# Peptides against a protein of PDB entry 4Y8H, part 1

No score or structure here was measured in a lab: all are predicted.

Target 1, 196 residues: chain A of PDB entry 4Y8H
Amino acid sequence: TSIMAVTFKDGVILGADSRTTTGAYIANRVTDKLTRVHDKIWCCRSGSAADTQAIADIVQYHLELYTSQYGTPSTETAASVFKELCYENKDNLTAGIIVAGYDDKNKGEVYTIPLGGSVHKLPYAIAGSGSTFIYGYCDKNFRENMSKEETVDFIKHSLSQAIKWDGSSGGVIRMVVLTAAGVERLIFYPDEYEQL
Unless a header shows other numbers, all headers, positions and changes below count from the first letter of the chain.
Peptide ipSAE is a variant of ipSAE made for these designs: the mean of its two directions, with the distance scale d0 fixed at 1.0 Angstrom where the peptide's residues are scored. Compare it only between designs on the same protein; published cut-offs may not carry over.
The geometry check fails a fold that doesn't show the stated peptide or that is severely misdrawn somewhere.

## One batch from the design tools (peptide; made by RFdiffusion4, then SolubleMPNN; aimed at target 1 G47; failed a check: the pose's geometry; its pose is not in this set)

Design b1_p11_5_s4
Amino acid sequence: AAAAAAATSLA

## One batch from the design tools (peptide; made by RFdiffusion4, then SolubleMPNN; aimed at target 1 T20; failed a check: the pose's geometry; its pose is not in this set)

Design b1_p12_8_s4
Amino acid sequence: AAAAAAAAQSLR

## One batch from the design tools (peptide; made by RFdiffusion4, then SolubleMPNN; aimed at target 1 T1 R19; its pose is not in this set)

Design b2_p13_5_s1
Fold by OpenDDE base, seed 1:
Structure b2_p13_5_s1 (fold): chain B 196 residues (1-196), chain A 13 residues (1-13)
Amino acid sequence: as target 1 above (196 residues)
Amino acid sequence: DAAAAAAASRLFV
């Protein structure tokens, strides 16, 4: 897996490859690793497909309950729910999660929750087996308050490089853009991003 | 075998 989330001028963009593997076998070429837990709070999933799906489902439930009682949760609240689940169950989970969300008060926010269930708020985060290949590239090229187009290009180039080196990453590049204007899904195919 | 089946059922993203 290669996943990332990037805050930018108008909000946050999540990005992911689409490969699911079992050993050396590519079980699914078009997996959606970008998972909605609330209208404008999403996560990127890495690790066990089953574990991360279960965690996201539980978080979605908690955020729905929260909304019914208190109104729209913050991204920090969502990250806290993820943290509690991942940390308290760390002995039984293989999950790396990036939580990203947008609200009018806090704008775009990113929280990374690596194996072990720690939580880190960052202007951008990368994770998954492919992320190891792009730390240098991302550090060199990330800028705060980029435009939407600059951020899409940054994510596309970053994930393209991760996919190039990581056998557990591939397929399409999916993105989710979270802004005041709403939610937008993007998809980029190998014929485009492999040329970068 | 059971071990191979269990391993095959474990999907990673």
Scores: peptide ipSAE 0.452, ipTM 0.802, DockQ to the pose 0.869; fails the geometry check
OpenDDE base, seeds 2, 3, 4, 5: peptide ipSAE 0.422, 0.415, 0.433, 0.427; ipTM 0.787, 0.784, 0.795, 0.791; seeds 2, 3, 4, 5 fail the geometry check

Design b2_p13_5_s3
Fold by OpenDDE base, seed 4:
Structure b2_p13_5_s3 (fold): chain B 196 residues (1-196), chain A 13 residues (1-13)
Amino acid sequence: as target 1 above (196 residues)
Amino acid sequence: AAAAAAAASARFV
């Protein structure tokens, strides 16, 4: 897996590859690793497909309950729910999660929750087996308050490089854009991103 | 048999 989330001028963009594996076998080439837990709070999933799906489902339930009682949760609240689940169950879970969300008060926010269930708020995060290949590229090229277009290009180039080197990553690049304007899903195919 | 089935069904993202 290669996943990332990037804050920008108008919000946040999540990005992911689409490969699921069973050992060395590519079980699914078009997996959706970008999972909605609230209207404008999403996550990127890495690790066990079953574990990360279960965690995201539980978080979605908790945020729905929260909304009914208290109104729209913050991205920080969502990250806290993920953290509690991942930390308390760390001995039985293989899950690396990036939580990203947008609200009018806090704008775009990113929280990374690696194995073990720690939580880290960052201007951008990368994770998954492919992320190891792009730390240098991302550090060199990330800028705060990029435009939407600049951020899409940054994610596309970053994930293209991760996919190029990581055998556990591949397929399409999916993105989810979270802004005041709403939610937008993007998809980029190998014929486009492999030439970058 | 159960261990083999569990291993065969394990998917990673």
Scores: peptide ipSAE 0.482, ipTM 0.798, DockQ to the pose 0.770; fails the geometry check
OpenDDE base, seeds 1, 2, 3, 5: peptide ipSAE 0.458, 0.481, 0.441, 0.423; ipTM 0.790, 0.785, 0.780, 0.777; seeds 1, 2, 3, 5 fail the geometry check

Design b2_p13_8_s1 (failed a check: the pose's geometry)
Amino acid sequence: KIVLKKSKSKLRV

Design b2_p13_8_s2 (failed a check: the pose's geometry)
Amino acid sequence: KIVLKKSDSKLRV

## One batch from the design tools (peptide; aimed at target 1 T22 R45)

Design b2_p14_1 (made by RFdiffusion4; failed a check: the pose's geometry)
Amino acid sequence: SAAAAAASAAAQMI
Pose (drawn by RFdiffusion4):
Structure b2_p14_1 (pose): chain A 196 residues (1-196), chain P 14 residues (1-14)
Amino acid sequence: as target 1 above (196 residues)
Amino acid sequence: SXXXXXXSAAAQMI
């Protein structure tokens, strides 16, 4: 997998490749790794497909119940629910999850939760096996308060490289845009991003 | 066969 989330001027964008692996075989070339847990709180999933789906479903359930009793949860609250599940079940889980959301007070936020269940709040986050190949590129090219278009390009170029080098990444690039204007789904095909 | 298919699905990575 190759996954990332990036905060910018108007909010946050999540991005991911669409490859599911079963060994060297590509079990699914059009996977959606970007998953809703609330209207404007989404996550990027990496690691075990089963584990991350089970976790996301539980988190969605907790936040739906939280919304019924107390109103809209913060992005930090959503990240805390993910952590509780990942940390307390660290022996049985293989889940690298980035949590991203939009709050009108807090604007865009990114929390990354690596294997051990620790939580890290960051301006942007990259993860998944393909992310190793773009630490150099992303650290060189990221800046705070980028525009929507600049952020889409940063993510497109970054994941294009991670897909190029990582055999466990590929297919289409999917992105989810989170702003006060709502939620936007973007998709970019190989003929566009490969030759960047 | 069903057990082998379930084990294969549980081994998928993303």

Design b2_p14_1_s1 (made by RFdiffusion4, then SolubleMPNN; from b2_p14_1, 6 letters changed; failed a check: the pose's geometry)
Amino acid sequence: SAAAAAALLASLRV

Design b2_p14_1_s4 (made by RFdiffusion4, then SolubleMPNN; from b2_p14_1, 4 letters changed; failed a check: the pose's geometry)
Amino acid sequence: AAAAAAAAAAAQVV

Design b2_p14_2_s1 (made by RFdiffusion4, then SolubleMPNN; failed a check: the pose's geometry; its pose is not in this set)
Amino acid sequence: AAAAAAAAAARRFV

Design b2_p14_2_s2 (made by RFdiffusion4, then SolubleMPNN; failed a check: the pose's geometry; its pose is not in this set)
Amino acid sequence: AAAAAAAAAATLFV

Design b2_p14_2_s3 (made by RFdiffusion4, then SolubleMPNN; failed a check: the pose's geometry; its pose is not in this set)
Amino acid sequence: SAAAAAAAAATRFV

Design b2_p14_2_s4 (made by RFdiffusion4, then SolubleMPNN; failed a check: the pose's geometry; its pose is not in this set)
Amino acid sequence: AEAAAAAAAARRFV

Design b2_p14_7_s3 (made by RFdiffusion4, then SolubleMPNN; its pose is not in this set)
Fold by OpenDDE base, seed 1:
Parts: structure tokens; sequence; C-alpha cells
Structure b2_p14_7_s3 (fold): chain B 196 residues (1-196), chain A 14 residues (1-14)
């Protein structure tokens, strides 16, 4: 897996590859690793497909209950629910999660929750087996307050490089853009991103 | 004796 989330001028963009594997076998080429937990709060999933789906479903349920009682949760609240689940169950989970969300008060926010269930608020995060290949690229090329287009290109180039080196990453690049204007889904195919 | 081959769901990773 290669996943990332990037804060930008108008919000946040999540990005992911689409490969699911079982050992060396590609079980699914078009997996959606970008999972909605609230209208403008999403996560990127890495690790066990079952564990990360179960965690995201539980978080979605908690945020629905929260919304019914208190109104729209913050991205920090969502990250806290993910953190509690991942930390308290760390001995039984293989999950790396990036939580990203947009609200009018906090704008775009990113929280990374690696194995072990720690939480880190960052201007951008990368995770999954492919992330190791792109730390240097991302650090050199990330800028705060990029445009939407600059951020899409940054994610596309970053994930293209991760996919190139990581056998557990591939397929399409999916993105979710979270802004005041709403939610937008993007998809980029190998013929486009492999030439970058 | 229907041996329900419990297809051990292969662990899937993302």
Amino acid sequence: as target 1 above (196 residues)
Amino acid sequence: DAAAAAAAALPLFV
C-alpha cells in the first residue's frame, strides 16, 4: 500500500493506490482504500484489509452517534476515536490509518495513526509499504498552502514513485478532495501516472 | 460427511 494525505490552501486531499495482496498474489487491482467516516472526514487504510475495514466501520458508527447528539464532529474527534481503537487493540490489529478532514474552523487537517496506535497531527502524512520509497521526495517537494492542482500533482507524482518501487502497491491512484465546496473523487490510471 | 472446507479466508492486505 501507498497512501497519503496532504493539507493545502483550500482543504485536504487524500490519495491511495488500489492494490490488495495476499502474499505475492494481487487479490484486487481496484480496491478503494479511501474510506468515508463522515461527510468531510475520510481515512486512508493500510495493513489488514479486515482490521482496517472493521475499525473504519466502528468509527463511522461512533461519528454518526456523535452527530445525532452534538452535531458535526471535528477531524480531531475522529482521529481520537481511531486512536482509542488502534491503541487499545494494538496486540490484535495490523492497521496503519491516516485520518483527514475539512471543517470551516480548522480547515484541512491530517492525523497519522501508525502501528501501535499513536496519533500525530501533521501538515501531510505518508504511510504503507510504499511510503518508505518517497520520504525524501515528499520532504523536498511538499509546500504549505499549495493550490488544488499543485497538490493533486504532488500526490500523483509521490504515489507514482511509491508504486514504481513497492510490489504491494499498484493499480489506479484514487484521490478524495475535501474543501468548503464539498467532496470530489479523482482517479488516475497507470498509462497516465507511470509516465511521470 | 460434508467436510465443510472452511475456506480459511486468505489474509488480505492493503
Scores: peptide ipSAE 0.499, ipTM 0.784, DockQ to the pose 0.517; fails the geometry check
OpenDDE base, seeds 2, 3, 4, 5: peptide ipSAE 0.492, 0.471, 0.495, 0.483; ipTM 0.781, 0.770, 0.781, 0.775; seeds 2, 3, 4, 5 fail the geometry check

## One batch from the design tools (peptide; aimed at target 1 T21 T22 S46 S168)

Design b2_p16_3 (made by RFdiffusion4)
Amino acid sequence: AAAAAAAAAAEAAAAA
Pose (drawn by RFdiffusion4):
Structure b2_p16_3 (pose): chain A 196 residues (1-196), chain P 16 residues (backbone only)
Amino acid sequence: as target 1 above (196 residues)
Amino acid sequence: not in this file (backbone only, 16 residues)
């Protein structure tokens, strides 16, 4: 997997490849690793497909119940629910999850939750096996308060490289845009991003 | 670096 989330001027963008692996076999070349847990709180999933889906479903359930009783949860609250599940079940889970959301007060936020269940709030986050190959690129090219177009390009170029080197990443690049204007789904095909 | 490598190994193992 190759996944990332990036905060910018108007909010946050999540991005991911679409490869699911069963050994060297590509079980699914068009996977959607970007998953809604609330209207404007989404996550990027890496690691075990089963674990991350089970976790995301539970978190969506908790936040739906939270919304019914107390109104819209913060992105920090959503990240806390993911952490509780990942930390308390760390022996049985293989889940690397990035949580990203948009609040009108807080604008865009990114929380990354690596294997052990720790929580890290960051301007941007990268994860998944392919992310190792782009630590150098992303650290060199990221800046705060980028525009929407600049952020799409940063993610497109970053995941393009992660896919190029990582055999466990590929297919299409999917992105989810989170702003006060709503939710936008973007997709970029190999013929476009490969030759970047 | 070590944590990323561990995560990548753990993901590969989950795929097996």

Design b2_p16_7_s3 (made by RFdiffusion4, then SolubleMPNN; its pose is not in this set)
Fold by OpenDDE base, seed 4:
Structure b2_p16_7_s3 (fold): chain B 196 residues (1-196), chain A 16 residues (1-16)
Amino acid sequence: as target 1 above (196 residues)
Amino acid sequence: SEAARAAAAAAGIQFV
């Protein structure tokens, strides 16, 4: 897996490859690792497919309940719910999560929750087995307050490089853009990103 | 890790 989320001028963009594996075998080449937990709060999933799906489902439920009682949750609140689940169940989970969201007050925010259930707020985050190959590239090329187009290109190039080197990453590149204007899903195919 | 994924494969566990 190669996943990332990047804050930018107008909000935040999540990105992911689409490969699911079982050992050395590709089990699913078009997996959707970008999961909605609220209107403008999404997550990137790495680790056990079942574990991360279960966690996201539970968080989605909690945020729905929260909304009915208190109104729209902040991204920080969502990250806190993820943290509690991941930390309290860390002995029985294999899950690495990036939480990203947009609201008018806080704009785009990114929280990374690695194995163990710690939480870290960052201007951008990368995770998954492919992320090890792109720490240098991302550090060199990330800029704060990029345009949407610059951010899409940054994510596309980053994930393309991760996929190039990581056998557990591949397929299509999915993105979700979260801004004041709404939610937009993007997809990029190998014929495009392999040429970068 | 790759080792963890390899062990999980024997149990039919999928990883993302």
Scores: peptide ipSAE 0.439, ipTM 0.804, DockQ to the pose 0.696; fails the geometry check
OpenDDE base, seeds 1, 2, 3, 5: peptide ipSAE 0.429, 0.432, 0.425, 0.429; ipTM 0.797, 0.800, 0.796, 0.798; seeds 1, 2, 3, 5 fail the geometry check

Design b2_p16_8 (made by RFdiffusion4; failed a check: the pose's geometry)
Amino acid sequence: AAAAAAALAAMSPSLS
Pose (drawn by RFdiffusion4):
Structure b2_p16_8 (pose): chain A 196 residues (1-196), chain P 16 residues (1-16)
Amino acid sequence: as target 1 above (196 residues)
Amino acid sequence: XXXXXXXLAAMSPSLS
């Protein structure tokens, strides 16, 4: 997998490849790794497909119940629910999850939750096996308060490279845009991003 | 060929 989330001027964008692996075999070339847990709180999933789906379903359930009793949860609260599940079940889980959301007060936020269940709040986050190949590129090219278009390009170019080098990444690039204007789904095909 | 197909069917998908 290759996944990332990036905060910018108007909010946050999540991005991911669409490859699911079963050994060297590509079990699914059009996977959606970007998953809703609330209207404007989404996550990027990496690691075990089963573990991350089970976790995301539980988190969506907790936040739906939270919404019924207390109103809209913060992005930090959503990240905390993911952490509780990942940390307390660290022996049985293989889940690398990035949590991203939009709050009118807090604007865009990114929390990354690596394997051990620790929580890290960051301006942007990259993860998944393909992310190793783009630490150099992303650290060189990221800046705070980028525009929507600059952020889409940063993610497009970054995941394009992660896909190029990582055999466990591929297919299409999916992105989810989170702003006060709502939620936007973007998709970019190989003929576009490969030759970048 | 049958043993290789069985070994492949025994694997869980990953988002690695």

Design b2_p16_8_s1 (made by RFdiffusion4, then SolubleMPNN; from b2_p16_8 with A1D A10S M11L S12K; failed a check: the pose's geometry)
Amino acid sequence: DAAAAAALASLKPSLS

Design b2_p16_8_s3 (made by RFdiffusion4, then SolubleMPNN; from b2_p16_8 with A1D M11L S12E; failed a check: the pose's geometry)
Amino acid sequence: DAAAAAALAALEPSLS

Design b2_p16_8_s4 (made by RFdiffusion4, then SolubleMPNN; from b2_p16_8 with A1D M11L S12K; failed a check: the pose's geometry)
Amino acid sequence: DAAAAAALAALKPSLS

## One batch from the design tools (peptide; aimed at target 1 R45)

Design b2_p17_1_s1 (made by RFdiffusion4, then SolubleMPNN; its pose is not in this set)
Fold by OpenDDE base, seed 2:
Structure b2_p17_1_s1 (fold): chain B 196 residues (1-196), chain A 17 residues (1-17)
Amino acid sequence: as target 1 above (196 residues)
Amino acid sequence: SLSELLKKKIEEYRALE
């Protein structure tokens, strides 16, 4: 697995490869490494497909209840819920989560929750088995306040490199763009990103 | 609690793997 989320001038973009080891439906649902928990709050999932899907389902449920009582939650609030679940159940979970969201006040935000349940707010985050291979590349090439196009290219190149070296990563590259304008889904196929 | 709900959901999904 190779996943990442990157803040940019207009919001945040999440990206992920699509390779799965199980190849089976969980609860009659295809596992998606990019998962919606609220309109403009999404997460990247690594680790156990069952565990992370369960976590995301519970968070989505909680945020729906939250919205009915208090209005739209912040990205920080969502990250806090993820953190609590991951930390309190760390002895029974294999989960690495990146939470990313957009709102008008805070713009794009990224929170990474590695195994163990700590939480870290960062301008960008990478995770999964493929991330080991691209820490250097990402550190060298990331810039704050990039354009949408620059950010898409950055993620595409980063994940392409991760896939080249990580046998557990591959398939298509999926992205979700969160901005004031809404939600946009992107997909890139091996024939394109392998040539980078 | 959310944690209890999570535990149940985890077991449900793990059983499907």
Scores: peptide ipSAE 0.706, ipTM 0.967, DockQ to the pose 0.697
OpenDDE base, seeds 1, 3, 4, 5: peptide ipSAE 0.697, 0.705, 0.702, 0.703; ipTM 0.967, 0.968, 0.967, 0.967

Design b2_p17_5 (made by RFdiffusion4; failed a check: the pose's geometry)
Amino acid sequence: AAAAAAAAAAAAAAQTI
Pose (drawn by RFdiffusion4):
Structure b2_p17_5 (pose): chain A 196 residues (1-196), chain P 17 residues (1-17)
Amino acid sequence: as target 1 above (196 residues)
Amino acid sequence: XXXXXXXXXXXXXXQTI
């Protein structure tokens, strides 16, 4: 997998490749790794497909119940529910999850939860096997308060490289845009991003 | 048939993303 989330001027963008792997075989070339757990709180999933789906379903359930009793949860609260599940079950889980959301007070936020269940709040986060190849590129090219278009390009170029070098990444690039204007789904095909 | 269903479930559980 290759996954990332990036905060910018108007909010946050999540991005991911669409490859599911069963060994060297590509079990699914059009996977959706970007997953809703609330209207404007989404996550990027990496690691075990089963583990991350089970975790995301539970988190969505907790936040739906939280919303019924207490109103809209913060992005930090969502990240805390993911952490509780990942940390307390660290021996049985293979889940690298990035949590991203939009709050009118807090604007865009990114929390990354690596394997051990620790929580890290960051301006942007990259993860998944393909992310190793773009630490150099992303650290060189990221800046705070980018525009929507600049952020889409940063993600597109970053994941294009991660897909190029990582055999466990590929297919289409999917992105989810989170702003006060709502939620936007973007998709970019190989003929566009490969030759960047 | 039961053995084939169990192998398919195991293969699906081994998928990574």

Design b2_p17_5_s1 (made by RFdiffusion4, then SolubleMPNN; from b2_p17_5 with T16R I17V; failed a check: the pose's geometry)
Amino acid sequence: AAAAAAAAAAAAAAQRV

## One batch from the design tools (peptide; aimed at target 1 R19 T21 T22)

Design b2_p18_5_s4 (made by RFdiffusion4, then SolubleMPNN; failed a check: the pose's geometry; its pose is not in this set)
Amino acid sequence: SSILEKARELAKKTKLRV

Design b2_p18_6 (made by RFdiffusion4)
Amino acid sequence: AAAAAAAAAAAAALPEML
Pose (drawn by RFdiffusion4):
Structure b2_p18_6 (pose): chain A 196 residues (1-196), chain P 18 residues (1-18)
Amino acid sequence: as target 1 above (196 residues)
Amino acid sequence: XXXXXXXXXXXXXLPEML
């Protein structure tokens, strides 16, 4: 997989490829790896498809219950629920998850949760097998407080390279935009991003 | 034939990964 989330002026954007692998076979070329756990708290999933789906479903359940009793959870709270599941079950899980959300007080936030269940709050995060190929590119090109259009381009160009080099990444580029204006889903096809 | 069946069974047991 190739996945990332990026904070910017108005909030945060999540991005991912759409490839599911079963060996070298592409089990699903149009996978949606960007998953809602609350209205404006979403995650990017990497690693085991089964593990990350099971985790996301449980987290969505906890946050729905949290909302019923205490109102809207913070993005930090959502990341903490993911961590609790990933850390306490680290022996049985293969889940690399990036958590991103929008709060009117806190604006955009990104938390990355690698394999061991540790939590890292970052301006942007990249993960998945394809992410190794774009550490150099992303570190060179990321800046804080980018516009929406600049952030879409950064993600588009970054994932385009991760897909180019990583055989375990491909298909379409999906993005989810999180701002005070609501939630926007974006999709970019190979004929556009390949020749960038 | 037996080797092809064993290879198809091993491929059908692979998990999906993202």

Design b2_p18_6_s1 (made by RFdiffusion4, then SolubleMPNN; from b2_p18_6 with A4E M17R)
Fold by OpenDDE base, seed 2:
Structure b2_p18_6_s1 (fold): chain B 196 residues (1-196), chain A 18 residues (1-18)
Amino acid sequence: as target 1 above (196 residues)
Amino acid sequence: AAAEAAAAAAAAALPERL
């Protein structure tokens, strides 16, 4: 897996590859690793497909319950629910999660939750087996308050490099854009991103 | 053919990873 989330001028963009593996075999070429937990709160998933799906389903339920009682949750609240689940079950879970969301008060926010269930608020985050190849590229090329187009290009180039070097990453690049205007899903195919 | 079938059966028993 190669996943990332990037804050920008107007919100946040999540990005992921689409390869799922079963041992040394490709099980699915077009997996959706970008999962909705609330209207403008999403996550990137890495690790066990089953574990990360179960966690996301539980978080979605908790955020629906929260909304019925208190109104729309913050991205920080969503990250806290993920953190509790990942920390309390760390001995039985293989999950690496990036939580990202947009609201009018806090704008775009990113929280990374690595193995062990710690939580880190960052301007951008990268994770998965492919992330090891792109730390230097991302650190050099990330800027705060980029445009939507600059941020899409940054994610596309970053994930293209991760996929190139990581045998566990590939397929399509999926993105989710979260802004005041709404939610937008993007998809980029190998013929486009392999030429970068 | 038997080795490929055994590898496919072993792969089907492994958990899916992202």
Scores: peptide ipSAE 0.518, ipTM 0.789, DockQ to the pose 0.791; fails the geometry check
OpenDDE base, seeds 1, 3, 4, 5: peptide ipSAE 0.516, 0.517, 0.463, 0.505; ipTM 0.797, 0.800, 0.777, 0.791; seeds 1, 3, 4, 5 fail the geometry check

Design b2_p18_6_s4 (made by RFdiffusion4, then SolubleMPNN; from b2_p18_6 with A7L M17F)
Fold by OpenDDE base, seed 3:
Structure b2_p18_6_s4 (fold): chain B 196 residues (1-196), chain A 18 residues (1-18)
Amino acid sequence: as target 1 above (196 residues)
Amino acid sequence: AAAAAALAAAAAALPEFL
């Protein structure tokens, strides 16, 4: 897996590859690793497909309940719910989560929750097995307050490089753009990103 | 109990890794 989320001028963009593995084999499945937990709060998933889906479903339920009582949750609230689940169950879970969201007060925010259930607020985050290959690229090329287009290109180039080196990453690149204007889903195919 | 049952049901699926 190669996943990332990047804050930019107008919000946040999540990005992911689509490859899954089953034991030593690449599964012939194009997975969506970008999961909605609220209208403008999404997560990137790495690790066990089952564990990360179960966590995301529980978080979605808690945020729906929260919304009914208190109104729209913050991205920090969503990250706290993910943290509690990942930390309290760390001995039985293989989950690496990036939480990202947009609201009018806090704008785009990113929280990374690695194995063990710690939480880190960052201007951008990278995770999964492919992330190890792109730390130096991301550090060199990330800028604060990029345009939407610059941020899409940064994510596309970053994930393209991760996929190139990580045998456990590949397929399509998916993105989710979260802004005041709404939610936009993007998809890029191998022929579009392998040339980068 | 409901969270543990959902987790146990998910563990019975083929172990897909992301």
Scores: peptide ipSAE 0.488, ipTM 0.793, DockQ to the pose 0.356; fails the geometry check
OpenDDE base, seeds 1, 2, 4, 5: peptide ipSAE 0.446, 0.447, 0.473, 0.473; ipTM 0.784, 0.789, 0.797, 0.793; seeds 1, 2, 4, 5 fail the geometry check

Design b2_p18_7 (made by RFdiffusion4; failed a check: the pose's geometry)
Amino acid sequence: AAAAAAAAAAAAAAESLD
Pose (drawn by RFdiffusion4):
Structure b2_p18_7 (pose): chain A 196 residues (1-196), chain P 18 residues (1-18)
Amino acid sequence: as target 1 above (196 residues)
Amino acid sequence: XXXXXXXXXXXXXXESLD
């Protein structure tokens, strides 16, 4: 997997490849790793497909219940629910999850939750096996308060490289845009991003 | 040895996003 989330001027963008692996076999070349847990709180999933789906379903359930009693949860609250599940079940889970959301007060936020269940709030986050190959690129090219177009390009170029070097990443690049304007789904195909 | 090989084959059959 190759996954990332990036905050910018108007909010946050999540991005991911679409490869699911069963050994060296590509079980699914068009996977959607970017998953809704609330209208404007989404996550990027890495690690075990089963674990991360089970976790995301539970979190969506908790936040739906939270919304019915107390109104819209913050992105920090969503990340806290993911942490509670990942930390308390760390022995049985293989889940690397990035949580990203948009709040009108807080604008875009990114929380990354690596294997042990720790929580890290960051301007941007990368994860998944392919992310190792782009620590150098992303640290060199990221800047705060980028525009939407600059952020789409940063993610496109970053995941293009992670896919190029990581055999466990590939297929299409999917992105989810989170702003006050709503939610936008973007997709980029190999013929476009490969030759970047 | 046979038990270790069987456990490795079962682990290789699981789906992963990595």

Design b2_p18_7_s1 (made by RFdiffusion4, then SolubleMPNN; from b2_p18_7 with A1D A14K; failed a check: the pose's geometry)
Amino acid sequence: DAAAAAAAAAAAAKESLD

Design b2_p18_8 (made by RFdiffusion4)
Amino acid sequence: AAAAAAAAAAAAAAAQNL
Pose (drawn by RFdiffusion4):
Structure b2_p18_8 (pose): chain A 196 residues (1-196), chain P 18 residues (1-18)
Amino acid sequence: as target 1 above (196 residues)
Amino acid sequence: XXXXXXXXXXXXXXXQNL
């Protein structure tokens, strides 16, 4: 997989490729790796498809229950529920998850949760097997408080390279935009991003 | 040996990763 989340001026954008692998075989070329756990709290999933789906479903359940008793959870709270599941079950899980959300007070936030269940709050985060190939590119090109268009381009160009080099990444590039204006889904096809 | 190889092939075909 190739996944990333990026904070910017108006909030945060999540991005991912759409490839599911079963060995070298592409079990699903149009996978949606960007998953809602609350209206404006979403995650990017990497690692085991089964593990990350099971984790996301439980987290969505906890946050729905949290909302019914205490109102809207913070992005940090959502990330903490993911961590609790990933850390306490670290022996049985293969889940690299990025949590991203929008709060009117806190604006955009990104938390990355690698394999061991540790939590890292970051301006942007990359993960998945394809992310190794773009550490150099992303570190060179990321800046804080980018516009929406600049952030879409940063993610598009970054994942385009991760897909180019990583055989375990491909298909379409999906993005989810999180701002005070609501939620926007974006999709970019190979004929556009390949020749960038 | 043949049963163990078939079980391993079935387990590999069932695993999916993102």

